# Peptides against a protein of PDB entry 4A54, part 12

Target 1, 94 residues: chain A of PDB entry 4A54
Amino acid sequence: MSVADFYGSNVEVLLNNDSKARGVITNFDSSNSILQLRLANDSTKSIVTKDIKDLRILPKNEIMPKNGTKSPSTNSTKLKSAETYSSKNKWSMD

## One batch from the design tools (peptide; aimed at target 1 F28 L55 I57)

Design b2_p14_7 (made by RFdiffusion4; failed a check: a repeat of another design)
Pose (drawn by RFdiffusion4):
Structure b2_p14_7 (pose): chain A 94 residues (1-94), chain P 14 residues (1-14)
Amino acid sequence: as target 1 above (94 residues)
Amino acid sequence: EETEELKEAIEEEE
């Protein structure tokens, strides 16, 4: 498969200078081989791929934190609050 | 497998 399939993929890259960087890919130009990475810290970074020494795809979610649970639901409530409260699960022993 | 496929795709396009 081509790189177009991996656009938007979050991967880590080690450069020729033994430095590591990871981010979500946004673009790759064939003529110049230039890769733009959009990192989750709301920052954009353009890096030419020729400086890549090696490349690896990071695990999905839980990249920094380490856990041993399936986590089937995100259970996130950032911003947007309502007048209803829910704990553990809405239905139990059903 | 996906990491190898991505490395090969970059090398082919270079």

Design b2_p14_7_s1 (made by RFdiffusion4, then SolubleMPNN; from b2_p14_7, 5 letters changed)
Fold by OpenDDE base, seed 3:
Structure b2_p14_7_s1 (fold): chain B 94 residues (1-94), chain A 14 residues (1-14)
Amino acid sequence: as target 1 above (94 residues)
Amino acid sequence: SLTEELKEALEKEL
């Protein structure tokens, strides 16, 4: 499989500095090894693959809150904003 | 898992 097969997947990335980023995979630059994520605020974050400590695909039900689109699931699981999450959060791989 | 497949894909493209 190629990274391109995962475009549109929502992922959580743990970086080497123990910060976390959440976003949808929009692009991968194989020449420079850069993974691009679209964040909840519609901004783009570029991550160098060497800076990735770990990653996981988030379940489809975790729809990133876009500003203005009500997540169809009434249960406001506040998908916490594409904020850098503290390293203290439990990390699970599927 | 899908996560492991993504990791493998990233490793192959490095």
Scores: peptide ipSAE 0.650, ipTM 0.922, DockQ to the pose 0.776
OpenDDE base, seeds 1, 2, 4, 5: peptide ipSAE 0.644, 0.629, 0.638, 0.639; ipTM 0.921, 0.921, 0.922, 0.921

Design b2_p14_7_s2 (made by RFdiffusion4, then SolubleMPNN; from b2_p14_7, 5 letters changed)
Fold by OpenDDE base, seed 1:
Structure b2_p14_7_s2 (fold): chain B 94 residues (1-94), chain A 14 residues (1-14)
Amino acid sequence: as target 1 above (94 residues)
Amino acid sequence: DLTEKLKEAIEKEL
């Protein structure tokens, strides 16, 4: 499996300095060994892999304190199927 | 578990 298979997973990262970061995996830069997390405040944190002491995937049911990140209201814009009124221009030969 | 698999994936892509 690749790290990309875990994009969208919520993780807790323990750093070597004993600080913690929590966020969603958004990217992994293999060339620079950088793991990118989207944090609860919608900011992005870049973490160098060598600075990671430990990592865990958070279970989906752990109620992260919902800071009111508005669930993207899936405005289901019902694409009203524009009924293309086929105006059959019946060219009435009068 | 999934956590260990993620760790392994990171290590393999270093």
Scores: peptide ipSAE 0.697, ipTM 0.937, DockQ to the pose 0.764
OpenDDE base, seeds 2, 3, 4, 5: peptide ipSAE 0.685, 0.684, 0.691, 0.692; ipTM 0.936, 0.934, 0.936, 0.937

Design b2_p14_7_s3 (made by RFdiffusion4, then SolubleMPNN; from b2_p14_7, 5 letters changed)
Fold by OpenDDE base, seed 3:
Structure b2_p14_7_s3 (fold): chain B 94 residues (1-94), chain A 14 residues (1-14)
Amino acid sequence: as target 1 above (94 residues)
Amino acid sequence: KKTEELKKAIKEEL
């Protein structure tokens, strides 16, 4: 069994510094012993396996909080269409 | 089981 068999699994990683990372396993670099996780914000975190104190696979039902992509509030800058008041200079040629 | 299998896989590929 290889780490690749677990690609796409959600994991919680406890690091030696007692910090935690949660993400989807996207890659494992066996040469450098690096586990890559895709985080909730779609960023990638590379973790050296030596820094891992513990890990667990999260059940599929644990909704990783998708950081709700706050739809960029397209600040619809209502470009106030500058109503160019076309001053029709009525040149009355008499 | 799956967690332990992953831990084993990591160790075997190191």
Scores: peptide ipSAE 0.703, ipTM 0.938, DockQ to the pose 0.632
OpenDDE base, seeds 1, 2, 4, 5: peptide ipSAE 0.692, 0.687, 0.697, 0.698; ipTM 0.938, 0.937, 0.938, 0.938

Design b2_p14_7_s4 (made by RFdiffusion4, then SolubleMPNN; from b2_p14_7, 7 letters changed)
Fold by OpenDDE base, seed 4:
Structure b2_p14_7_s4 (fold): chain B 94 residues (1-94), chain A 14 residues (1-14)
Amino acid sequence: as target 1 above (94 residues)
Amino acid sequence: SLTEELKQALKKEL
């Protein structure tokens, strides 16, 4: 299963800075590890996956809580920091 | 869960 299989899913993203973003997954840039969300105001937000602390898919029936309702503390399974494999693909065409 | 599957998908793309 690829990230593309989840395009169109509504997600809540918790960032490492404890900010939250909600939107529909519209794209994923695998080269740069960037998740793109369409927000409620039709703007787009690009999120670097390394900045994601946690995420969840929102149920279709989940009324997007207006700002003030504490998101039920879903058991934040901390996404273990995927180690930045800086694979310097130095393709030395020799 | 779908959430877990998405997390795994993201992890695979890294």
Scores: peptide ipSAE 0.662, ipTM 0.922, DockQ to the pose 0.570
OpenDDE base, seeds 1, 2, 3, 5: peptide ipSAE 0.648, 0.655, 0.657, 0.659; ipTM 0.921, 0.923, 0.921, 0.923; seed 3 fails the geometry check

Design b2_p14_8 (made by RFdiffusion4; failed a check: a repeat of another design)
Pose (drawn by RFdiffusion4):
Structure b2_p14_8 (pose): chain A 94 residues (1-94), chain P 14 residues (1-14)
Amino acid sequence: as target 1 above (94 residues)
Amino acid sequence: LEEETEELKKALEE
């Protein structure tokens, strides 16, 4: 498969200078081989791929934190509050 | 995941 299929993919890259960087891919130009990475810290970074020494795809979610649970639901509530509260599950022993 | 990493490296070498 081509790189277009991996656009938007979050991967880590080690450069020729033994430094590591990871981010979500936004673009790759064939003529110049230039890669733009949009990192999750709301920053954009353009890096030419010729400086890549090696490349690897990071695990999905839980990249920095380490856990041993399936986590089937995100259970996130950032911003947007309502007048209803929920704990553990809405239905139990059903 | 390892297979996809190898496929991506090969695509960059092309």

Design b2_p14_8_s1 (made by RFdiffusion4, then SolubleMPNN; from b2_p14_8, 7 letters changed)
Fold by OpenDDE base, seed 1:
Structure b2_p14_8_s1 (fold): chain B 94 residues (1-94), chain A 14 residues (1-14)
Amino acid sequence: as target 1 above (94 residues)
Amino acid sequence: MEKLTKELKEALKK
């Protein structure tokens, strides 16, 4: 199992300095041992794994206070099929 | 949840 299997998971991270970070796992740099979290304010926090004291995955049903992250309104832009009115230029010869 | 947390912790150590 890789860290990538947990992308999109909401986690609480306890750091060695006893500070906490909560966010969604967006990336992991294995070369540098850096975990990236998207925070509630849509900012990104990079955390070096050595600075992690503890972490937990948060249940999906724990309503993080919806700061109104606008669910991407899938504006289904109904591509109104532009009915290309083929204006038949009927050259009426009169 | 505890199992998944453990698996994530193990993945981060690799």
Scores: peptide ipSAE 0.643, ipTM 0.917, DockQ to the pose 0.714
OpenDDE base, seeds 2, 3, 4, 5: peptide ipSAE 0.607, 0.641, 0.615, 0.640; ipTM 0.915, 0.917, 0.915, 0.917

Design b2_p14_8_s2 (made by RFdiffusion4, then SolubleMPNN; from b2_p14_8, 4 letters changed)
Fold by OpenDDE base, seed 1:
Structure b2_p14_8_s2 (fold): chain B 94 residues (1-94), chain A 14 residues (1-14)
Amino acid sequence: as target 1 above (94 residues)
Amino acid sequence: MEKLTEELKKALKE
């Protein structure tokens, strides 16, 4: 199982300095051991894994206070099929 | 949830 399998998961991270960060896992840089979290204010926090004392995955039903992250309104832009009115240029020869 | 957390912890150390 890779860290990528947990992208989109909401986590609470306890750091070695006893500070906490909460956010959604957006990326992991394996080369540098850096975990990236999107925070509630839409900012990104980068955390070096060595600085992590503990972490937990938060249940989906824990209503993080919805700061109105607009659920991407899937504007189903109904591609109105542009009825290509085939204007039959009827060249009426008169 | 606990099992998934442990798997994530493992994945971060790999």
Scores: peptide ipSAE 0.646, ipTM 0.916, DockQ to the pose 0.731
OpenDDE base, seeds 2, 3, 4, 5: peptide ipSAE 0.640, 0.642, 0.639, 0.640; ipTM 0.916, 0.916, 0.915, 0.915

Design b2_p14_8_s3 (made by RFdiffusion4, then SolubleMPNN; from b2_p14_8, 10 letters changed)
Fold by OpenDDE base, seed 4:
Structure b2_p14_8_s3 (fold): chain B 94 residues (1-94), chain A 14 residues (1-14)
Amino acid sequence: as target 1 above (94 residues)
Amino acid sequence: MKELEKKLIEALKK
């Protein structure tokens, strides 16, 4: 099994300094032992593999369909069509 | 640790 088999996986990495990084595996440089993660802010973090203490594969957050966008029932405010009373002012030209 | 996580760590540290 290669690291490439995990490209696109969302992971949480625990580093030796007890800091954590969370992101999607985008690349692995085996020559330099560098794991690249895409973070939530679309930035890239490079992690030296020797600094990795532990790693968790996060479940693909099923984008819970944000159910309840209650389609705002646009209460069709019946715009009362102002009956344009065409008062035919018969201007009687005398 | 799950087996897949262990395999990934092993692959990273080869």
Scores: peptide ipSAE 0.668, ipTM 0.928, DockQ to the pose 0.459
OpenDDE base, seeds 1, 2, 3, 5: peptide ipSAE 0.654, 0.632, 0.654, 0.649; ipTM 0.928, 0.927, 0.928, 0.927; seed 2 fails the geometry check

Design b2_p14_8_s4 (made by RFdiffusion4, then SolubleMPNN; from b2_p14_8, 10 letters changed)
Fold by OpenDDE base, seed 5:
Structure b2_p14_8_s4 (fold): chain B 94 residues (1-94), chain A 14 residues (1-14)
Amino acid sequence: as target 1 above (94 residues)
Amino acid sequence: MEELEKKFIEALKK
């Protein structure tokens, strides 16, 4: 089994310092023992394999927690319903 | 840890 077989897999990596990284495997440098992950913010994190304590492969259906990329605040432009007060000036000509 | 994950870590650390 090659590391390349896991390219594109979403993984959660637990490091020896108890920090976690979650991302998609994009590359592995065997010469330097570096695993590269693409994170949710599209940045790349390089992880030295010796620093990996544990790793889990996430199922494809687990929505990567969108980093709180604030959903673009749909500025719900409160369409101020311009209540067009149609002032029906009913000029009652008495 | 699933067997696949173990094999992957082993492959990473070889």
Scores: peptide ipSAE 0.509, ipTM 0.886, DockQ to the pose 0.413
OpenDDE base, seeds 1, 2, 3, 4: peptide ipSAE 0.505, 0.504, 0.503, 0.505; ipTM 0.883, 0.885, 0.882, 0.884; seed 3 fails the geometry check

## One batch from the design tools (peptide; aimed at target 1 F28)

Design b2_p15_1 (made by RFdiffusion4)
Pose (drawn by RFdiffusion4):
Structure b2_p15_1 (pose): chain A 94 residues (1-94), chain P 15 residues (1-15)
Amino acid sequence: as target 1 above (94 residues)
Amino acid sequence: EETEELKEAIEEEEE
């Protein structure tokens, strides 16, 4: 597969200077081999790939926090509130 | 496997 399939992928990269950086890929130019990474902190960074010493894809979600649960649902409620409250599950023993 | 495929794709495009 080409890199176009890995565009938007969140990976970590170690550079020639033994520094590490991870971000979600946005673009790669063939002529110059230049990679733009859009990090989850609302920042954009353009890095030429020639400075890459090595590359690795990070696990999906739970990258920083460590847990042992399946987490089938995100259960997130950031912004947008309604007049209804839900705890654990809507239906139990059904 | 996916990490190896990505490394190979980058090396091929640099060459």

Design b2_p15_1_s1 (made by RFdiffusion4, then SolubleMPNN; from b2_p15_1, 8 letters changed)
Fold by OpenDDE base, seed 4:
Structure b2_p15_1_s1 (fold): chain B 94 residues (1-94), chain A 15 residues (1-15)
Amino acid sequence: as target 1 above (94 residues)
Amino acid sequence: SKTKELQEALKKELE
């Protein structure tokens, strides 16, 4: 297995100076031992492998689609059924 | 784990 098999993986890198970097592996330069990460701001960070204290692959947080089942707030608009009171027009014929 | 595999791959490239 090669480093190239992990291109596209999201990783957290802990450096020897205790700084951390998070990004997607985009390239590995074997000649110079440089790991390249694409950061959240779309910039590229080059890390010399000898400076890496620890590295882990971050789980793809499956953003479970918050099936925000927007429960349709059935605003049960109680349509007050206007009882059409049939006004019995009592036409009093004189 | 995938993490260990990556770590091993990096180690091999540095040898």
Scores: peptide ipSAE 0.671, ipTM 0.924, DockQ to the pose 0.642
OpenDDE base, seeds 1, 2, 3, 5: peptide ipSAE 0.661, 0.661, 0.660, 0.663; ipTM 0.923, 0.923, 0.923, 0.924

Design b2_p15_1_s2 (made by RFdiffusion4, then SolubleMPNN; from b2_p15_1, 8 letters changed)
Fold by OpenDDE base, seed 2:
Structure b2_p15_1_s2 (fold): chain B 94 residues (1-94), chain A 15 residues (1-15)
Amino acid sequence: as target 1 above (94 residues)
Amino acid sequence: DLTEKLKKALEETLK
């Protein structure tokens, strides 16, 4: 398994200076040992692997506080089930 | 654990 298999994963990185970074893994430079994260503000942070104290993959369900990117409110278009009232015109030919 | 797999992948690459 390669680091590339985790591209697109949301991670929290704890650095040796006790600062934290959260972002999506966009790239890993193996030659320079640099992990690149895209942050919530769309900026890119390059982290030298040796500066990483710990990291964890965030569960997909963790609503990363999307700073201001309005999750497109999936307007749950209430599919008003058009109850096609099949008006059974009971034309009673009586 | 995916986190552990990632850590391992990083370790293997840095070796």
Scores: peptide ipSAE 0.617, ipTM 0.912, DockQ to the pose 0.763
OpenDDE base, seeds 1, 3, 4, 5: peptide ipSAE 0.555, 0.609, 0.617, 0.612; ipTM 0.895, 0.909, 0.911, 0.912; seed 3 fails the geometry check

Design b2_p15_1_s3 (made by RFdiffusion4, then SolubleMPNN; from b2_p15_1, 7 letters changed)
Fold by OpenDDE base, seed 5:
Structure b2_p15_1_s3 (fold): chain B 94 residues (1-94), chain A 15 residues (1-15)
Amino acid sequence: as target 1 above (94 residues)
Amino acid sequence: KLTEELRKAIEETLA
């Protein structure tokens, strides 16, 4: 099994300095031993594996902790219901 | 289980 099999997984990483990072695994650089996470603010964090003390895959239902940065505005594309007003021009010939 | 497999995958890649 390869790290690539886990791309897209949401993980929590505990670093040796006791800091934590949460994000989605987007890439693993085997040459440099770097795990790349996409964070809640859509930025990318590169973590050297030697700095990882522990990691865990988060369950799908766990709300990604909003790092103090604004959750990406889900562009709720308001489906503008194009009310096609079929203006029935009833030409009443009086 | 999955977490352990991920850990192993990382370790195997580093070795």
Scores: peptide ipSAE 0.605, ipTM 0.911, DockQ to the pose 0.676
OpenDDE base, seeds 1, 2, 3, 4: peptide ipSAE 0.596, 0.578, 0.602, 0.598; ipTM 0.909, 0.908, 0.910, 0.910; seeds 2, 3 fail the geometry check

Design b2_p15_1_s4 (made by RFdiffusion4, then SolubleMPNN; from b2_p15_1, 5 letters changed)
Fold by OpenDDE base, seed 4:
Structure b2_p15_1_s4 (fold): chain B 94 residues (1-94), chain A 15 residues (1-15)
Amino acid sequence: as target 1 above (94 residues)
Amino acid sequence: ELTKELKEAIEKELA
């Protein structure tokens, strides 16, 4: 597995000076030992790996799909309006 | 677990 497999992951980096950086991994330069993060302000931060004390991948806040409570389909029981068969008693007056 | 894999990947590429 390569670091490139983790590009796009949001990470928290703890530096040796006890400062923290949070960002998305955008690049890793193995030749220069530099991990690049994109920060919240869209700037990039280059971190030398030897300055990293620890790091962790931040859990994606899975917006739990609000189980849209299927609004119980109110089976609007269409009250079949009882068709009042008005028996038109046609009073045939002679 | 993924964090561990990332750390290992970094170490491997730096070696």
Scores: peptide ipSAE 0.700, ipTM 0.934, DockQ to the pose 0.647
OpenDDE base, seeds 1, 2, 3, 5: peptide ipSAE 0.679, 0.653, 0.663, 0.676; ipTM 0.933, 0.932, 0.932, 0.934; seeds 2, 3 fail the geometry check

Design b2_p15_2 (made by RFdiffusion4)
Pose (drawn by RFdiffusion4):
Structure b2_p15_2 (pose): chain A 94 residues (1-94), chain P 15 residues (1-15)
Amino acid sequence: as target 1 above (94 residues)
Amino acid sequence: ELEEETEELKKALEE
C-alpha cells in the first residue's frame, strides 16, 4: 500500500536526533517527501520525512492512559447538555 | 496486524 492509505493515521516517529514525536498524518509530497502532522492538541506541524530515523503506528485510543477494559462505548458528554440523565445503562437485565 | 501495517508504511516511505 502507498502512504495515501495512511494519511490521517496517528503514528509516532523517532528522528535522527533521538527525539520522538507522534501526531495524525495530513499530507506527504512525493517530490520533496514532506509530511504534515496534525496533533490532537489543535496544532499543525510540517516535518520533512528525510529527518525520520524510524516510524511506528500507535495503538488506537487509550494511547496515554492504560486500562484493561473493552470500552465498547465512548460514553462522552462534552458540551451539549439536555434535561435527561443516564447512569450505567438505560436497560438492565433485559 | 499492527506490526505488519508499520512495516508496509516503512517500505512505502523508502520507495

Design b2_p15_2_s1 (made by RFdiffusion4, then SolubleMPNN; from b2_p15_2, 6 letters changed)
Fold by OpenDDE base, seed 4:
Structure b2_p15_2_s1 (fold): chain B 94 residues (1-94), chain A 15 residues (1-15)
Amino acid sequence: as target 1 above (94 residues)
Amino acid sequence: DLEELTKKLKEALEK
């Protein structure tokens, strides 16, 4: 089985420096031993295989941790649409 | 299972 058979799989990679990366396998350069992941923010991370301490394939339903970019809580301040009370100015014609 | 697939992936990465 080749790495290409796993393209599109979500993986968690533990690096030798104890950092972790999660992403979808998009490419593998066998000549240079570089694994490419697409991260949650759509950026690409290239990992040299020698730097991989461990990895695991994640189940499809595991929500990739959104990089804590706090999606700005769009406090949808429901701008209370000021009901423009059309005050019918009854112009009393005298 | 995912564990077996993970093993296969690891093996593939080492080739």
Scores: peptide ipSAE 0.669, ipTM 0.929, DockQ to the pose 0.640
OpenDDE base, seeds 1, 2, 3, 5: peptide ipSAE 0.669, 0.665, 0.667, 0.669; ipTM 0.928, 0.929, 0.926, 0.928

Design b2_p15_2_s2 (made by RFdiffusion4, then SolubleMPNN; from b2_p15_2, 8 letters changed)
Fold by OpenDDE base, seed 5:
Structure b2_p15_2_s2 (fold): chain B 94 residues (1-94), chain A 15 residues (1-15)
Amino acid sequence: as target 1 above (94 residues)
Amino acid sequence: SLEELTKKLIEALKK
């Protein structure tokens, strides 16, 4: 089985420096031993295989933690519904 | 299993 058979798989990689990366396998350069992952933010990370301490394939249903791209705090402009109380002063002429 | 597939992937990466 080749690495190409795993393209599209979601993996978690533990590196020798104890950092972790999670992403989808997009490419593998066998000549240079470089694994490429697409991360949650759509960026690409290249990992030299010798730097991999551990790796696991994640189930499809595991919601990749959305890197909390802080959705731009939509400043919910509180539309102050200026209830313009149009006080209709009904001047009842009596 | 995912574990078995993981092992296969690791083996493939070492090539």
Scores: peptide ipSAE 0.670, ipTM 0.930, DockQ to the pose 0.595
OpenDDE base, seeds 1, 2, 3, 4: peptide ipSAE 0.664, 0.643, 0.650, 0.669; ipTM 0.929, 0.928, 0.928, 0.929; seed 2 fails the geometry check

Design b2_p15_2_s3 (made by RFdiffusion4, then SolubleMPNN; from b2_p15_2, 7 letters changed)
Fold by OpenDDE base, seed 5:
Structure b2_p15_2_s3 (fold): chain B 94 residues (1-94), chain A 15 residues (1-15)
Amino acid sequence: as target 1 above (94 residues)
Amino acid sequence: KLEELTKKLREALEK
């Protein structure tokens, strides 16, 4: 099997410096031994394989902890369009 | 199954 068979897989990578990265495998450069991950913030991280201490494929259902970049809760301020229904008081002039 | 896949991925990365 090639790394390409795993494109689109969510992985957790533990690096030799004890840092962790989580993302989707988007590319692998075999000549330079560089694994590319798309992170939760849509950025791309390149990892040299020699720097990988460990890795695991994550189950599809593991909600990648969106590092709580709270998607700006578009507080849809429901502009309560105060539909001022101007009740046209029909002044019945007698 | 995921463990086996992980193993295969590791092997693929070493090539």
Scores: peptide ipSAE 0.673, ipTM 0.928, DockQ to the pose 0.650
OpenDDE base, seeds 1, 2, 3, 4: peptide ipSAE 0.668, 0.641, 0.660, 0.666; ipTM 0.928, 0.926, 0.926, 0.927

Design b2_p15_2_s4 (made by RFdiffusion4, then SolubleMPNN; from b2_p15_2, 4 letters changed)
Fold by OpenDDE base, seed 5:
Structure b2_p15_2_s4 (fold): chain B 94 residues (1-94), chain A 15 residues (1-15)
Amino acid sequence: as target 1 above (94 residues)
Amino acid sequence: ELEKLTELLKKALEK
């Protein structure tokens, strides 16, 4: 199990100063020990892991920060089935 | 610190 397994998870982070941050885990910088969250306003917040007191994973139904993940508009491209009307060229032999 | 975060995430899955 790695931190990368949780990328895309919506989390609430409780900091040592008792402040809270909510966002989607986008990255973890192991060299600097920095957790990156995308917030509801599409900004990115960097949190030093030493400042984290607790963390919870939010259920999918909770107000996800609008990750502007455009729900893939299933552009139901109505494949207009081109009804190839085979116009039967009635060759009228006269 | 990676270990700490991993532990926190693991604990969060158990909640």
Scores: peptide ipSAE 0.500, ipTM 0.873, DockQ to the pose 0.153
OpenDDE base, seeds 1, 2, 3, 4: peptide ipSAE 0.493, 0.460, 0.457, 0.484; ipTM 0.870, 0.851, 0.850, 0.871

Design b2_p15_3 (made by RFdiffusion4)
Pose (drawn by RFdiffusion4):
Structure b2_p15_3 (pose): chain A 94 residues (1-94), chain P 15 residues (1-15)
Amino acid sequence: as target 1 above (94 residues)
Amino acid sequence: HDPKTKDVKSSNPSH
């Protein structure tokens, strides 16, 4: 597979200077081999791939926090509130 | 290989 398939992938990269950085890939140019990473902190960063010493793909979600649950639903409620409240599950023992 | 840009959406909504 080419890198186009891995565009938008969140991975971590160690550079030649033993520094580490991770972000979600946005682009790669073949002529110059230049990679743009859009990090989840609403920042963009352009880094030329020639300075990459090594590359690894990070786990999906739970990257920083460590848990042992399946987490089948995100259960997120950021912004947009309604007049209804829900706890644990809508239906139980059904 | 031609370069392409992929849009990445934020998971953090704003007002």

Design b2_p15_3_s1 (made by RFdiffusion4, then SolubleMPNN; from b2_p15_3, 10 letters changed)
Fold by OpenDDE base, seed 5:
Structure b2_p15_3_s1 (fold): chain B 94 residues (1-94), chain A 15 residues (1-15)
Amino acid sequence: as target 1 above (94 residues)
Amino acid sequence: MKPVTVEIKSKKPKP
Protein backbone atom coordinates (compact mmCIF):
# COMPACT_ATOMS: atom_id res chain seq x y z
CA MET B 1 0.00 0.00 0.00
CA SER B 2 1.33 3.42 -1.05
CA VAL B 3 0.12 6.81 0.29
CA ALA B 4 -1.11 7.33 -3.31
CA ASP B 5 -3.71 4.56 -2.73
CA PHE B 6 -5.40 6.99 -0.29
CA TYR B 7 -5.55 10.09 -2.55
CA GLY B 8 -9.00 11.66 -2.26
CA SER B 9 -9.62 9.95 1.13
CA ASN B 10 -10.75 11.94 4.15
CA VAL B 11 -8.27 11.61 7.01
CA GLU B 12 -7.75 12.75 10.56
CA VAL B 13 -4.10 13.44 11.42
CA LEU B 14 -2.93 13.60 15.04
CA LEU B 15 0.31 15.62 15.29
CA ASN B 16 3.11 15.24 17.86
CA ASN B 17 1.95 18.53 19.45
CA ASP B 18 -1.48 16.85 20.09
CA SER B 19 -3.15 19.13 17.49
CA LYS B 20 -5.52 17.53 14.96
CA ALA B 21 -6.03 18.20 11.26
CA ARG B 22 -8.85 16.87 9.07
CA GLY B 23 -8.80 16.95 5.31
CA VAL B 24 -8.58 15.13 2.00
CA ILE B 25 -5.19 13.74 0.94
CA THR B 26 -4.31 15.64 -2.26
CA ASN B 27 -0.59 14.92 -2.55
CA PHE B 28 2.41 13.25 -0.92
CA ASP B 29 6.00 14.33 -1.55
CA SER B 30 8.04 11.20 -0.79
CA SER B 31 11.36 13.08 -1.25
CA ASN B 32 10.61 15.68 1.43
CA SER B 33 8.17 13.44 3.39
CA ILE B 34 5.37 16.05 3.12
CA LEU B 35 1.67 15.14 3.22
CA GLN B 36 -0.70 17.68 1.65
CA LEU B 37 -4.28 17.96 2.92
CA ARG B 38 -7.16 19.98 1.50
CA LEU B 39 -9.13 21.38 4.45
CA ALA B 40 -12.88 22.08 4.71
CA ASN B 41 -12.31 25.77 3.80
CA ASP B 42 -10.56 24.75 0.52
CA SER B 43 -7.18 25.80 1.97
CA THR B 44 -4.21 23.43 1.80
CA LYS B 45 -2.12 22.25 4.75
CA SER B 46 1.31 20.71 4.30
CA ILE B 47 2.38 18.36 7.11
CA VAL B 48 5.85 16.87 7.54
CA THR B 49 5.36 13.14 8.20
CA LYS B 50 7.86 13.20 11.12
CA ASP B 51 5.36 15.48 12.95
CA ILE B 52 2.54 12.90 12.55
CA LYS B 53 1.81 10.80 15.64
CA ASP B 54 -1.20 9.00 14.14
CA LEU B 55 -3.29 9.02 10.94
CA ARG B 56 -6.74 7.50 10.43
CA ILE B 57 -8.87 7.14 7.31
CA LEU B 58 -12.40 8.44 7.93
CA PRO B 59 -15.29 6.30 6.62
CA LYS B 60 -17.03 7.77 3.52
CA ASN B 61 -20.38 7.73 5.38
CA GLU B 62 -19.18 10.21 8.01
CA ILE B 63 -20.45 13.65 6.97
CA MET B 64 -17.79 15.06 4.68
CA PRO B 65 -17.30 18.74 5.48
CA LYS B 66 -19.44 20.30 2.72
CA ASN B 67 -17.19 21.53 0.05
CA GLY B 68 -19.91 23.00 -2.22
CA THR B 69 -20.15 20.06 -4.63
CA LYS B 70 -23.50 18.50 -3.70
CA SER B 71 -22.68 15.13 -2.32
CA PRO B 72 -26.14 13.69 -2.90
CA SER B 73 -27.64 13.56 0.55
CA THR B 74 -28.09 9.84 0.84
CA ASN B 75 -31.66 10.11 1.97
CA SER B 76 -31.56 7.70 4.84
CA THR B 77 -34.54 5.84 3.51
CA LYS B 78 -36.01 5.11 6.89
CA LEU B 79 -36.01 1.35 6.66
CA LYS B 80 -39.46 0.93 8.09
CA SER B 81 -38.78 -1.75 10.63
CA ALA B 82 -40.47 -4.74 9.07
CA GLU B 83 -43.28 -5.05 11.55
CA THR B 84 -42.96 -8.68 12.48
CA TYR B 85 -46.45 -9.63 11.45
CA SER B 86 -47.06 -12.23 14.09
CA SER B 87 -49.39 -14.25 11.89
CA LYS B 88 -51.87 -15.36 14.52
CA ASN B 89 -52.84 -18.57 12.81
CA LYS B 90 -56.30 -18.66 14.35
CA TRP B 91 -57.14 -22.24 13.52
CA SER B 92 -60.89 -22.15 14.00
CA MET B 93 -61.87 -25.75 14.16
CA ASP B 94 -65.78 -25.71 13.48
CA MET A 1 -17.15 1.22 9.64
CA LYS A 2 -14.06 1.35 11.93
CA PRO A 3 -11.36 3.91 11.03
CA VAL A 4 -8.23 2.38 9.47
CA THR A 5 -4.86 3.53 10.85
CA VAL A 6 -2.23 4.09 8.16
CA GLU A 7 1.49 4.01 8.87
CA ILE A 8 3.29 6.58 6.69
CA LYS A 9 6.82 5.40 5.90
CA SER A 10 9.23 8.04 4.68
CA LYS A 11 11.30 6.84 1.74
CA LYS A 12 14.91 7.46 2.66
CA PRO A 13 16.56 9.08 -0.34
CA LYS A 14 18.41 6.39 -2.24
CA PRO A 15 22.03 7.19 -2.10
Scores: peptide ipSAE 0.137, ipTM 0.712, DockQ to the pose 0.024
OpenDDE base, seeds 1, 2, 3, 4: peptide ipSAE 0.126, 0.133, 0.119, 0.121; ipTM 0.701, 0.720, 0.716, 0.707

Design b2_p15_3_s2 (made by RFdiffusion4, then SolubleMPNN; from b2_p15_3, 10 letters changed)
Fold by OpenDDE base, seed 3:
Structure b2_p15_3_s2 (fold): chain B 94 residues (1-94), chain A 15 residues (1-15)
Amino acid sequence: as target 1 above (94 residues)
Amino acid sequence: MEPVTVEVESKKPKP
């Protein structure tokens, strides 16, 4: 399971400095190990994966749509039902 | 549905 399988997912990232960032995964740079998040103000935040202490995928029901951001209509790749999340999903960089 | 923790294992590129 790659980081790309989580594109368009809302996440909460806990950083090593105990700061939190919430956003949608928009990209991952595998060469630099950089996760890109789109924030609720439509800005992009780049986070080095080394600075990530914990990452939580937010359920779709916790997506309060801030008025006006159409969820990017990137084709419904059915994120397999939450029953598949019971296995520690290691991000494979293969 | 409970939030799922994803461990980000940064594989250092093997030389």
Scores: peptide ipSAE 0.057, ipTM 0.611, DockQ to the pose 0.029
OpenDDE base, seeds 1, 2, 4, 5: peptide ipSAE 0.056, 0.028, 0.060, 0.028; ipTM 0.619, 0.609, 0.619, 0.615; seed 4 fails the geometry check

